# Peptides against a protein of PDB entry 3VA4: the designs that were tried, part 12

Target 1, 107 residues: chain A of PDB entry 3VA4
Amino acid sequence: EPIGQLRLFSGTHGPERDFPLYLGKNVVGRSPDCSVALPFPSISKQHAVIEISAWNKAPILQDCGSLNGTQIVKPPRVLPPGVSHRLRDQELILFADFPCQYHRLDV

## One batch from the design tools (peptide)

Design b1_p14_2_s4 (made by RFdiffusion4, then SolubleMPNN; from b1_p14_2, 7 letters changed)
Fold by OpenDDE base, seed 1:
Structure b1_p14_2_s4 (fold): chain B 107 residues (1-107), chain A 14 residues (1-14)
Amino acid sequence: as target 1 above (107 residues)
Amino acid sequence: SAREALLAAEAQPL
């Protein structure tokens, strides 16, 4: 069962989409085999990774050296490639210009 | 920016 959820807000790209997040690596990217597949040109094939370990269910977000970056909205921060960022519940994230929100599921 | 638009919309879609 999913441990978390990543919501992609609706926009010109289409309606809102919710992606389940599981233990292990949840890759965010344009490639179709990504756990969080965002098939948009501005998203890198392997854009970022949200890793959830058995040791701590709080996810770690890392940018994978994406072209258009990964940002935390509040407080504003551009994530340097490969630097771990622990996601807080309800945290707002920008993958390139795509607004997303992480939600921790109660399981 | 997308960030500013998101904040202005109070976490609503762009």
Scores: peptide ipSAE 0.269, ipTM 0.803, DockQ to the pose 0.034
Fold by OpenDDE base, seed 2:
Structure b1_p14_2_s4 (fold): chain B 107 residues (1-107), chain A 14 residues (1-14)
Amino acid sequence: as target 1 above (107 residues)
Amino acid sequence: SAREALLAAEAQPL
């Protein structure tokens, strides 16, 4: 059962999409095999990973050496490749220039 | 920028 959610906001690319996040590694990328598949040319095939170790722990976000980067919006932070960032509930994230939001599911 | 637009829209796209 999903323990979190990543929302891709609507934009010129299309409508909003919600992606379930599960325990373990949730890969964000352009490849169709990714848990969070963002089929856009500016997204790397394997762009980032959201790892959830337990239902009561904050997920860890890591950029995977993406071409166009991963950023936290508030406060602004460019994530160096491979460096762990603990996600807060409702955190705003940019994968390349695609705005997303992480949401913890309380079920 | 995407960041600025997101912030301006209060965490929603323009």
Scores: peptide ipSAE 0.271, ipTM 0.806, DockQ to the pose 0.032
Fold by OpenDDE base, seed 3:
Structure b1_p14_2_s4 (fold): chain B 107 residues (1-107), chain A 14 residues (1-14)
Amino acid sequence: as target 1 above (107 residues)
Amino acid sequence: SAREALLAAEAQPL
């Protein structure tokens, strides 16, 4: 079963979507084979990665040199490519212009 | 911006 979840909030692009996150690397990107597939032109084919090393550890988010960037919302922070950011539960994230939220699941 | 909209709309974008 998944260890975490990434929620894409509803918007002009369509309804809310929830993506399960598992141990290892969960790639966020436009490519359909990404763990978190966001099929939108402003999302890079491989945009970012959420790496979960253990169920009891906070995931690490890294931007993969995306064209339109990855941001943490509160407090605001633009993530430079390859710089590790430890995700907090319920953290709000922008992949390009798409608002998402990470939350851990009880397993 | 998406950030401002998200914060203003109780975690839902416009």
Scores: peptide ipSAE 0.264, ipTM 0.798, DockQ to the pose 0.033
Fold by OpenDDE base, seed 5:
Structure b1_p14_2_s4 (fold): chain B 107 residues (1-107), chain A 14 residues (1-14)
Amino acid sequence: as target 1 above (107 residues)
Amino acid sequence: SAREALLAAEAQPL
């Protein structure tokens, strides 16, 4: 069962989408094989990864050397490629210019 | 901007 969720907010690209996050690596990218598939030109095929090591641990977000970057909104921060960022519940994230939010599921 | 829109959405969830 999912441990967390990544929400892609609605926009000009389309409606809101919710992606379940599971233990292990949840790849964010344009490739349809990604756990979080964002089929948009500005998203890299493998853009970032959200890794969940345990149900009781905060997920780790890493940019995978994406072309258009990954940012944390509050406080503002550009994530350098490969640098681990521990996600907080309700964290607001930009993959390129696509607004997302992570939240922990009460399992 | 995308950032501003996201912040607005957070502040006013509907």
Scores: peptide ipSAE 0.275, ipTM 0.801, DockQ to the pose 0.029

## One batch from the design tools (peptide)

Design b1_p15_1 (made by RFdiffusion4)
Fold by OpenDDE base, seed 5:
Structure b1_p15_1 (fold): chain B 107 residues (1-107), chain A 15 residues (1-15)
Amino acid sequence: as target 1 above (107 residues)
Amino acid sequence: SEALRQRALALAAAS
């Protein structure tokens, strides 16, 4: 059962998509085998990772040295590669120029 | 939320 969700907002690429997040490492990237597969040229094959250690702990987001970066929207912050960022519920994230939102699920 | 989407898009465009 998913512990969280990553929403990709609708845009020129198409409609909104929701990706389930599970305990452990959830890789965000262009590669089709990523947990959060974003098949867009501006997304790195392995762009970032969302690690969930427990259902009652905030996930950790890390950029994996992506070409076009990972950013937190509010407050604005560019994530240096490999630096841990604790995700808040409803947090808005930019992977390259793709707006997403993390949501904690009640399980 | 459309407002949140638009805010995220605006920030993406400014980056």
Scores: peptide ipSAE 0.177, ipTM 0.755, DockQ to the pose 0.129
Fold by OpenDDE base, seed 3:
Structure b1_p15_1 (fold): chain B 107 residues (1-107), chain A 15 residues (1-15)
Amino acid sequence: as target 1 above (107 residues)
Amino acid sequence: SEALRQRALALAAAS
């Protein structure tokens, strides 16, 4: 069962999409085999990773050296490649210019 | 909508 969720907000690309997040590494990227597949040219094939070690621990987000970057919205922060960022519930994230939100599910 | 507000904030940050 999913431990968390990553929401991609609606936009010119289409409607809102919700991606389930599971224990382990959830890769965010343009490649179709990614856990969070964002099939857009500005997203790197392997853009970022959300790692969930346990249901009661905050996930860790890392940018994977993406071309167009990963940012936290509030407070604003550009994530350097490979540096761990602990996600807060309801965290707003930009993968390139795509607005997303992490949500912890009550399991 | 709170979701729409949050989206707007994210979009602004991307600009």
Scores: peptide ipSAE 0.166, ipTM 0.746, DockQ to the pose 0.131
Fold by OpenDDE base, seed 1:
Structure b1_p15_1 (fold): chain B 107 residues (1-107), chain A 15 residues (1-15)
Amino acid sequence: as target 1 above (107 residues)
Amino acid sequence: SEALRQRALALAAAS
């Protein structure tokens, strides 16, 4: 059972998509084997990681040294590579210029 | 939700 969800908002790239997030590392990237596969050229092959542990189900987001960066929307913040950011429920994230939203599931 | 999406897009455009 997924612990969280990452929503990619609709845009010029296409319709909205929802990705389940599980315990462990959920890699966000252009590579098709990523947990959150965003097959867009501005997304790095391994762009970021959302890590969720059993003892602390609040996800930790880290940029993986992506080319076009990872940003928090509210309040605005550019995430330096490798720096841990604890995700809040309903948090808005930009991977490159793709707007996403994290949602904690009631499990 | 739409307002939040627009906010995200605005930030993306500004960066």
Scores: peptide ipSAE 0.135, ipTM 0.723, DockQ to the pose 0.128
Fold by OpenDDE base, seed 2:
Structure b1_p15_1 (fold): chain B 107 residues (1-107), chain A 15 residues (1-15)
Amino acid sequence: as target 1 above (107 residues)
Amino acid sequence: SEALRQRALALAAAS
């Protein structure tokens, strides 16, 4: 059972996609074996990671040294590689220029 | 939604 969800908003790439997030490491990247597979050339093969240690704890987002970066939208912040960012519910995130939103599932 | 996507993009662009 997923603990959270990452939504990729619709855009020129296609329709909205929702990715379940589970306990442990959820890798965001272009590689098809990533938990959050974003098959776009501007996304690094292993771009970022969302780690969930418990159902009642905020996930930790880290950029993995991606080429085009990871940013928090509000308040605006570029995430330095490897630095932990505690995700808030409804957080808006840019992976490269792809807008996403994290939300906690009510489970 | 499209509205939320546009808001996210606008905020990012304005930063």
Scores: peptide ipSAE 0.202, ipTM 0.769, DockQ to the pose 0.133

Design b1_p15_1_s1 (made by RFdiffusion4, then SolubleMPNN; from b1_p15_1, 6 letters changed)
Fold by OpenDDE base, seed 1:
Structure b1_p15_1_s1 (fold): chain B 107 residues (1-107), chain A 15 residues (1-15)
Amino acid sequence: as target 1 above (107 residues)
Amino acid sequence: MEALREEALRLAAEA
């Protein structure tokens, strides 16, 4: 069962979408087989990864060398490719120009 | 970039 969720806020692309996050690697990208499939031109085919280990349920976010980047909103930080960022509950993330929010599920 | 941050915060507040 999912232990986290990534919310894509509504926008010009359409309505809000919620993506379940599981233990292991949750790939964010434009490719349809990604765990978090964001079928938008500005999103790289494999844009980023949110990894949740069995030993540490706090997710690790890494940009995968995306074209348009991955940013933490507050405090602001552009993530260099491959650098691990531990996600906090309720953290706001920009994949390219798409605002998202991570939150842990109470499970 | 700052505009995107502000937008994200606004959206989060509305949620």
Scores: peptide ipSAE 0.172, ipTM 0.742, DockQ to the pose 0.940
Fold by OpenDDE base, seed 4:
Structure b1_p15_1_s1 (fold): chain B 107 residues (1-107), chain A 15 residues (1-15)
Amino acid sequence: as target 1 above (107 residues)
Amino acid sequence: MEALREEALRLAAEA
């Protein structure tokens, strides 16, 4: 069962999409086998990872050395590769230029 | 939805 959800807002790429997030590693990337598959040229094959542990429901976001970066929106911050960022509920994230929002599911 | 998207983009541009 999903612990959280990542929403990709609508844009020129198409409509909104919601991706379930599970315990363990949820890879964000252009590769189709990613948990959060964003099949767009500006997204790296393995762009970032959202890891959720059993003892800490707040996900940890790390950029994987992506070409076009991962940013937290409020407050604005570019994530250096491999540096852990603890996601807050309703956190707004940019993967490259794709705005997303994390929200925690009631489980 | 769109308002939030635009706000996200605006705030990100200020980084």
Scores: peptide ipSAE 0.251, ipTM 0.796, DockQ to the pose 0.131
Fold by OpenDDE base, seed 3:
Structure b1_p15_1_s1 (fold): chain B 107 residues (1-107), chain A 15 residues (1-15)
Amino acid sequence: as target 1 above (107 residues)
Amino acid sequence: MEALREEALRLAAEA
């Protein structure tokens, strides 16, 4: 069962979408086989990865050398490729220009 | 939800 969730906020692309996050690597990208498939031109085919090692550990977010980048909103930070960022509950993330939010599920 | 989305975009633009 899912351990976390990534919410893509509503926008011109359509309504809000919620993606379940599981143990292991959850790839964020434009490719349809990504765990978090964001089918938008500005998203790289494999844009970033959210790795969850255990239900009680903070996930690790890494940009995968995306063209348009990955940013943390608060505090503002552009993530260099391959550098680990430990996600906080309710973390606001930009994948390219798409605002998302991570939250932990209570399971 | 829209308020939070707009806040996120605003904060990102100011970064």
Scores: peptide ipSAE 0.215, ipTM 0.775, DockQ to the pose 0.131; fails the geometry check
Fold by OpenDDE base, seed 2:
Structure b1_p15_1_s1 (fold): chain B 107 residues (1-107), chain A 15 residues (1-15)
Amino acid sequence: as target 1 above (107 residues)
Amino acid sequence: MEALREEALRLAAEA
């Protein structure tokens, strides 16, 4: 059972996609075996990671040294590679130029 | 939904 969700908003690439997030490491990247597979050339093969240690603990987002970066939207912040960012519910995230939103699921 | 996407892109451009 997923305990979080990452939404990729609709855009020129296509419709919205929702990715379930589970306990452990959820890798965001262009590689097809990523938990959050974003098959776009501007996304690094392993772009970022969302780590969830417990259902009642805020997930940690880290950029993995991506080429085009990871940003928090509100308030604006570019995430330095490897620096932990504690995700808030409804957090808006840019992976390269792709807007996403993290949502904590009520289970 | 589109409004939220547009907000994200707008805020990113302004940063």
Scores: peptide ipSAE 0.228, ipTM 0.785, DockQ to the pose 0.131

Design b1_p15_1_s2 (made by RFdiffusion4, then SolubleMPNN; from b1_p15_1, 5 letters changed)
Fold by OpenDDE base, seed 2:
Structure b1_p15_1_s2 (fold): chain B 107 residues (1-107), chain A 15 residues (1-15)
Amino acid sequence: as target 1 above (107 residues)
Amino acid sequence: MAALQERALALAAAA
């Protein structure tokens, strides 16, 4: 079923968590309705979206005009709102100041 | 994995 995973690393907020990613739009945000629900004040209700169009195609990450932004770690880059970023396997992402990692599942 | 997390945290702290 899931094609990928988004890992939230452990931190002051608590232990690490893995979120499954599916075909279509996977919304990242503070709202409990989000596919990747990050219930933290610094995360926007709808913060970003990871869209997967096919099982053998790299996902597209877009910031949704979040308050505290979305950043790629390597190489460092702040994502402008609405601009598509193609995710690479094992890519490190900051949603606000929360470190995450995308992982493609071998299915 | 720890090293990657530390790098991400460092970036977050500097932002």
Scores: peptide ipSAE 0.107, ipTM 0.713, DockQ to the pose 0.128
Fold by OpenDDE base, seed 5:
Structure b1_p15_1_s2 (fold): chain B 107 residues (1-107), chain A 15 residues (1-15)
Amino acid sequence: as target 1 above (107 residues)
Amino acid sequence: MAALQERALALAAAA
């Protein structure tokens, strides 16, 4: 069962998509093998990772040295590659220029 | 980047 969810908001690229997040590493990237597959040219093949160590712990987001970066929206912050960011519920994230939102599921 | 951040906030508020 999923522990969290990552929402990709709708845009010129297409409709909204919701990606379930599970225990372990949830890779965000352009590669179709990624848990969160974002098939867009501005997204790196392996762009970032959301790691969930336990159901009762906040996930950790890390940029994987992506070309176009990973940013937190509020408060604004660019994530340096490999630096851990603890996600808050409802946190807004930009992968390149794609707005997303993390949501903790009630499990 | 600032414009994209504002859009993200607006989208989240509406969703």
Scores: peptide ipSAE 0.110, ipTM 0.728, DockQ to the pose 0.952
Fold by OpenDDE base, seed 3:
Structure b1_p15_1_s2 (fold): chain B 107 residues (1-107), chain A 15 residues (1-15)
Amino acid sequence: as target 1 above (107 residues)
Amino acid sequence: MAALQERALALAAAA
């Protein structure tokens, strides 16, 4: 059972997609074996990681030294590689230029 | 949420 969800908003790439997030490390990247597979050229093979240590704890987002970066939308913040950011429910994230939203699921 | 998506896209465009 997923603990969270990452929503990729619809865009020129196609329709909205929802990715389940589980305990442990959920890798965001272009590689097809990533938990959150974003098969787009501007996404690094291993772009970022969302780590969930417990169902009742906020996930930690880290950029993995991606080429085109990871940003928090509000308040605006570019995440330097390896710097931990605790995700808030409904937080908006840019992986490169792809808008996403984290959602905590009721488990 | 369309409004939230628009905000994110605006930020992306500014980068």
Scores: peptide ipSAE 0.107, ipTM 0.713, DockQ to the pose 0.126
Fold by OpenDDE base, seed 4:
Structure b1_p15_1_s2 (fold): chain B 107 residues (1-107), chain A 15 residues (1-15)
Amino acid sequence: as target 1 above (107 residues)
Amino acid sequence: MAALQERALALAAAA
């Protein structure tokens, strides 16, 4: 069962999409093999990872050395590659220039 | 939601 959700907001690319997040590694990237597949040129094949452990259900976001970066919106922050960022519920994230929002599910 | 998207887009534009 999903522990969280990542919402990709609607935009010029199309409608809003929700991606379930599970325990373990949830890879964000352009590759269709990614848990959060964002098939856009500006997204790296393996752009970032959202890892959720059984010990701490708060997800850890890490940029994987993406070309166009991963950013937190509030407060504004560019995530250095490989640096752990613990996601807060309702946190806004930019993968490249694609706005997303993390939502913790009550399970 | 729109306001949140706008904030995200503003950040993206500044990056």
Scores: peptide ipSAE 0.111, ipTM 0.712, DockQ to the pose 0.149

Design b1_p15_1_s3 (made by RFdiffusion4, then SolubleMPNN; from b1_p15_1, 5 letters changed)
Fold by OpenDDE base, seed 5:
Structure b1_p15_1_s3 (fold): chain B 107 residues (1-107), chain A 15 residues (1-15)
Amino acid sequence: as target 1 above (107 residues)
Amino acid sequence: MAELQQRALALAAAA
């Protein structure tokens, strides 16, 4: 069962979408086979990865050398490629210019 | 409402 969730907020691109996150690597990208598939041209085919190593540990977000980057909103931070960022519950993330939010599920 | 505020913050950061 999912341990976390990534929400893509609604916008001009379309409605809100919620993506379940599981143990292991959850790839964020434009490719349709990504765990978090964001089929938008500004998203890299493999844009970033959210890795959950255990249900009781904070997920790790890494940008995969994306063209348009990955940012944390509060506090503002551009994630250098391959650098691990521990996600906090309710973390606001920008993949390119697409606003998302991570939250852990209480399972 | 909180969601809308969060969206605004994210979009502002992207600008």
Scores: peptide ipSAE 0.102, ipTM 0.724, DockQ to the pose 0.131
Fold by OpenDDE base, seed 3:
Structure b1_p15_1_s3 (fold): chain B 107 residues (1-107), chain A 15 residues (1-15)
Amino acid sequence: as target 1 above (107 residues)
Amino acid sequence: MAELQQRALALAAAA
């Protein structure tokens, strides 16, 4: 049962895509093995991780030392590698230049 | 970078 969702907005890469997020580590990256697979050259093979420790706790986002970075859109913030960022519901995130949104599912 | 962030925000708001 998914606890959250990461939405990749539509763009030149194609249509919108929704990725379910589960308890544990949800890796975001270019590798097809990632929970959130973003098969784009500007995304690192293992770009970032969204860790969900419990259904009633906010997920933790960490950049994994990606080449092109991870940013929070509003308020703007560049995430240093390995530093925990607690995600807010509906938070807008840039993985490299790809806009995404985290959504907490009502389960 | 700020411009990119603004474009991302606008896209999200329109979705």
Scores: peptide ipSAE 0.096, ipTM 0.724, DockQ to the pose 0.843
Fold by OpenDDE base, seed 4:
Structure b1_p15_1_s3 (fold): chain B 107 residues (1-107), chain A 15 residues (1-15)
Amino acid sequence: as target 1 above (107 residues)
Amino acid sequence: MAELQQRALALAAAA
C-alpha cells in the first residue's frame, strides 16, 4: 500500500503524473526500472532516492550524484549528493528542471 | 499553492 505520492506537474513533456511511494527505497530516475521513472534526457538514470522507513514515514530524499541536480523550492536549496533531506508534506522539488510535489497519503 | 505560483517558484529555483 502506498504511503506517499510524488506528483510530476504537467509541462511540455506531457500531462501530470502521480507516482505512488512505498516503504523502502523509491528511486527517481530515467531508468525504466525506477519506482519514479522520469524518461527524460536531463534526468540521470538513477537521479535521486526517496526512502521511507517503517519507523519514520516521513520520506528522506537524497540526490544520487545526478548531473543536473535535485533542489528544494521553498526555501530554495540545492541538495548535495548523498545528504539526507526530510521531505515535508506538499514539498516542492526540482529533479533537474522538472517540478514535482510530494504528498503524504493518509493511510 | 496555485499551480502558476508553484511553477514560478520552481523556475526561480532552477535559475
Scores: peptide ipSAE 0.098, ipTM 0.713, DockQ to the pose 0.130
Fold by OpenDDE base, seed 2:
Structure b1_p15_1_s3 (fold): chain B 107 residues (1-107), chain A 15 residues (1-15)
Amino acid sequence: as target 1 above (107 residues)
Amino acid sequence: MAELQQRALALAAAA
């Protein structure tokens, strides 16, 4: 059962998509085997990782040295590769230029 | 916040 969700907002690429997040490492990337598969050229094969250690702990987001970067929207911040960022519920994230939102699920 | 507003905010942050 998922304990979090990453929403990719709708856009020119297509409709909104919701990706379940589980305990452990949830890889964001262009590769189809990623937990959050974003099959777009501007997304690195392994772009970032969202690690969830426990259901009651905030996930940790790290950029994996992506080509086009990972950014937090509020407040605006570019994430240096490999630096841990603790995600807040409802946090808005840019993977390259794709807007996403993290949601903690009430489970 | 509406999806459109969220996207606008994201685009502004990327600029």
Scores: peptide ipSAE 0.105, ipTM 0.718, DockQ to the pose 0.131; fails the geometry check

Design b1_p15_1_s4 (made by RFdiffusion4, then SolubleMPNN; from b1_p15_1, 8 letters changed)
Fold by OpenDDE base, seed 5:
Formats: C-alpha cells, sequence, structure tokens
Structure b1_p15_1_s4 (fold): chain B 107 residues (1-107), chain A 15 residues (1-15)
C-alpha cells in the first residue's frame, strides 16, 4: 500500500495525475524510471526526491540540484539543493513550473 | 515565480 500521494495538477501539459508514494526514496524527475515521472523538458532527469522513512513520519523532500528548481508554495520558499524539507500534509510544491500537492494516505 | 505559486494555491483550493 502507498503511504502517500503526489498529485500533479492539470494544465496545458495535460490532465491531472496521481502518483503513489512508498516507503523509501521516491524520485521525481523527467526520466521514465522515476517513481514520479514528469516527462517534461523543464524537469530534470532526476529533479527531486521524496523520502519516506516510516508510515507515521513526515516525508522529506530534497531538490537534487535541478536546473529549474523546487519550491514550496505556502509559505513561499525555494529549496536549496540537498536541503531537507519536511513535507506537511496537503503541501503544495512546484517542480520547475509544475504545481503539485503532497497528500498523506490513511493506511 | 509568485504568479505560479498563486496559481498552485488556487488549483489546490479547487481540487
Amino acid sequence: as target 1 above (107 residues)
Amino acid sequence: MKALQEEALRLAAEA
């Protein structure tokens, strides 16, 4: 069972998509091998990582030195590469210019 | 970037 979910909101790129998040490292990136595959040119091949250490522990988001960055929407914050950010439930994230939302699942 | 952040918030609120 997935521990969380990352939602990519709909836009000019296409429809909304929901990606399950599991224990361990969930890589966000343009590469099709990524757990959260965002096949868009402005997304780095390995853009960021969401690491979930336990089902009852907040995930950690880190930018992986992406070209176009990772930022938190509220409160606004650009994430420096490699710096751990503890995700809050329902947190809004921009990977490059793609709006996403993290959601903790009840399992 | 500010405009994108505002849009993301709106999208989340509508979801």
Scores: peptide ipSAE 0.112, ipTM 0.706, DockQ to the pose 0.956
Fold by OpenDDE base, seed 3:
Structure b1_p15_1_s4 (fold): chain B 107 residues (1-107), chain A 15 residues (1-15)
Amino acid sequence: as target 1 above (107 residues)
Amino acid sequence: MKALQEEALRLAAEA
């Protein structure tokens, strides 16, 4: 049962994609074995991680030392590698140039 | 294009 969802907005790469997020570490990256597989050259093989410890606890986002970075949109913030960012519901995130949105699922 | 997507793209461009 997914706890959250990461939406990759539509763009030149194609249509919107929704990725379920589960308890534990959800790796965001170009590698196909990532929980959130973003098969784009500007995305690092292991770009970032969204860790969810409990259904009622905000997820933690960390950049994994990616080449092109991870940013929060509002307010604008570049995430230094390895620094924890507590995600808010509906948070807008840039992985490299790719806009995404996290939202909590109420199941 | 969704409103949130438009906002995200706009804010990203301004960053």
Scores: peptide ipSAE 0.140, ipTM 0.720, DockQ to the pose 0.132
Fold by OpenDDE base, seed 1:
Structure b1_p15_1_s4 (fold): chain B 107 residues (1-107), chain A 15 residues (1-15)
Amino acid sequence: as target 1 above (107 residues)
Amino acid sequence: MKALQEEALRLAAEA
């Protein structure tokens, strides 16, 4: 069962979408086989990864050397490639210019 | 929820 959820907010690209996040690596990217598939040109094929372990259900976000970057919205921070960022519940994330929100599921 | 989206969109637009 999913441990968390990543919400892609609605925008010019279309309506809001929710993606379940599971234990292990949840790849965010344009490639259709990504766990979080964001099929937009400005998203890298493998853009970022959200990793969730059984021991620590707080996700770790890493940018995978994406072209257009990964940012935390509040407080604003550009994530250097490969550097771990521990996601907080309700955290706002930009993948390129696409606003998303992580939330933890109570399971 | 709406306020958070608007904040995210605003910051995205500034980039």
Scores: peptide ipSAE 0.129, ipTM 0.704, DockQ to the pose 0.154
Fold by OpenDDE base, seed 4:
Structure b1_p15_1_s4 (fold): chain B 107 residues (1-107), chain A 15 residues (1-15)
Amino acid sequence: as target 1 above (107 residues)
Amino acid sequence: MKALQEEALRLAAEA
């Protein structure tokens, strides 16, 4: 049962997509075996990770040294590689130039 | 879930 959801907004890449997020590590990346697979050239094979702990339903987002970066939209912040960012519900994220939104599910 | 794409794109453009 998913604890959160990451929405990839629609764009030139195609339609909107929703990805379930589970306890543990949810890897965001271009590789097809990623939990959040974003098969786009500007996304690194392992771009970022969203980790959810059993005792903390608020996910921790970390950039994994991606080429084109990970950013929080509001307030604007570029995430340095490996630095933990605690995601807030409805937080807007850019993986490279792909806008996404995290949503905490009611579970 | 709220879709805040327009806000995201606007704020991203300001960066």
Scores: peptide ipSAE 0.092, ipTM 0.690, DockQ to the pose 0.121

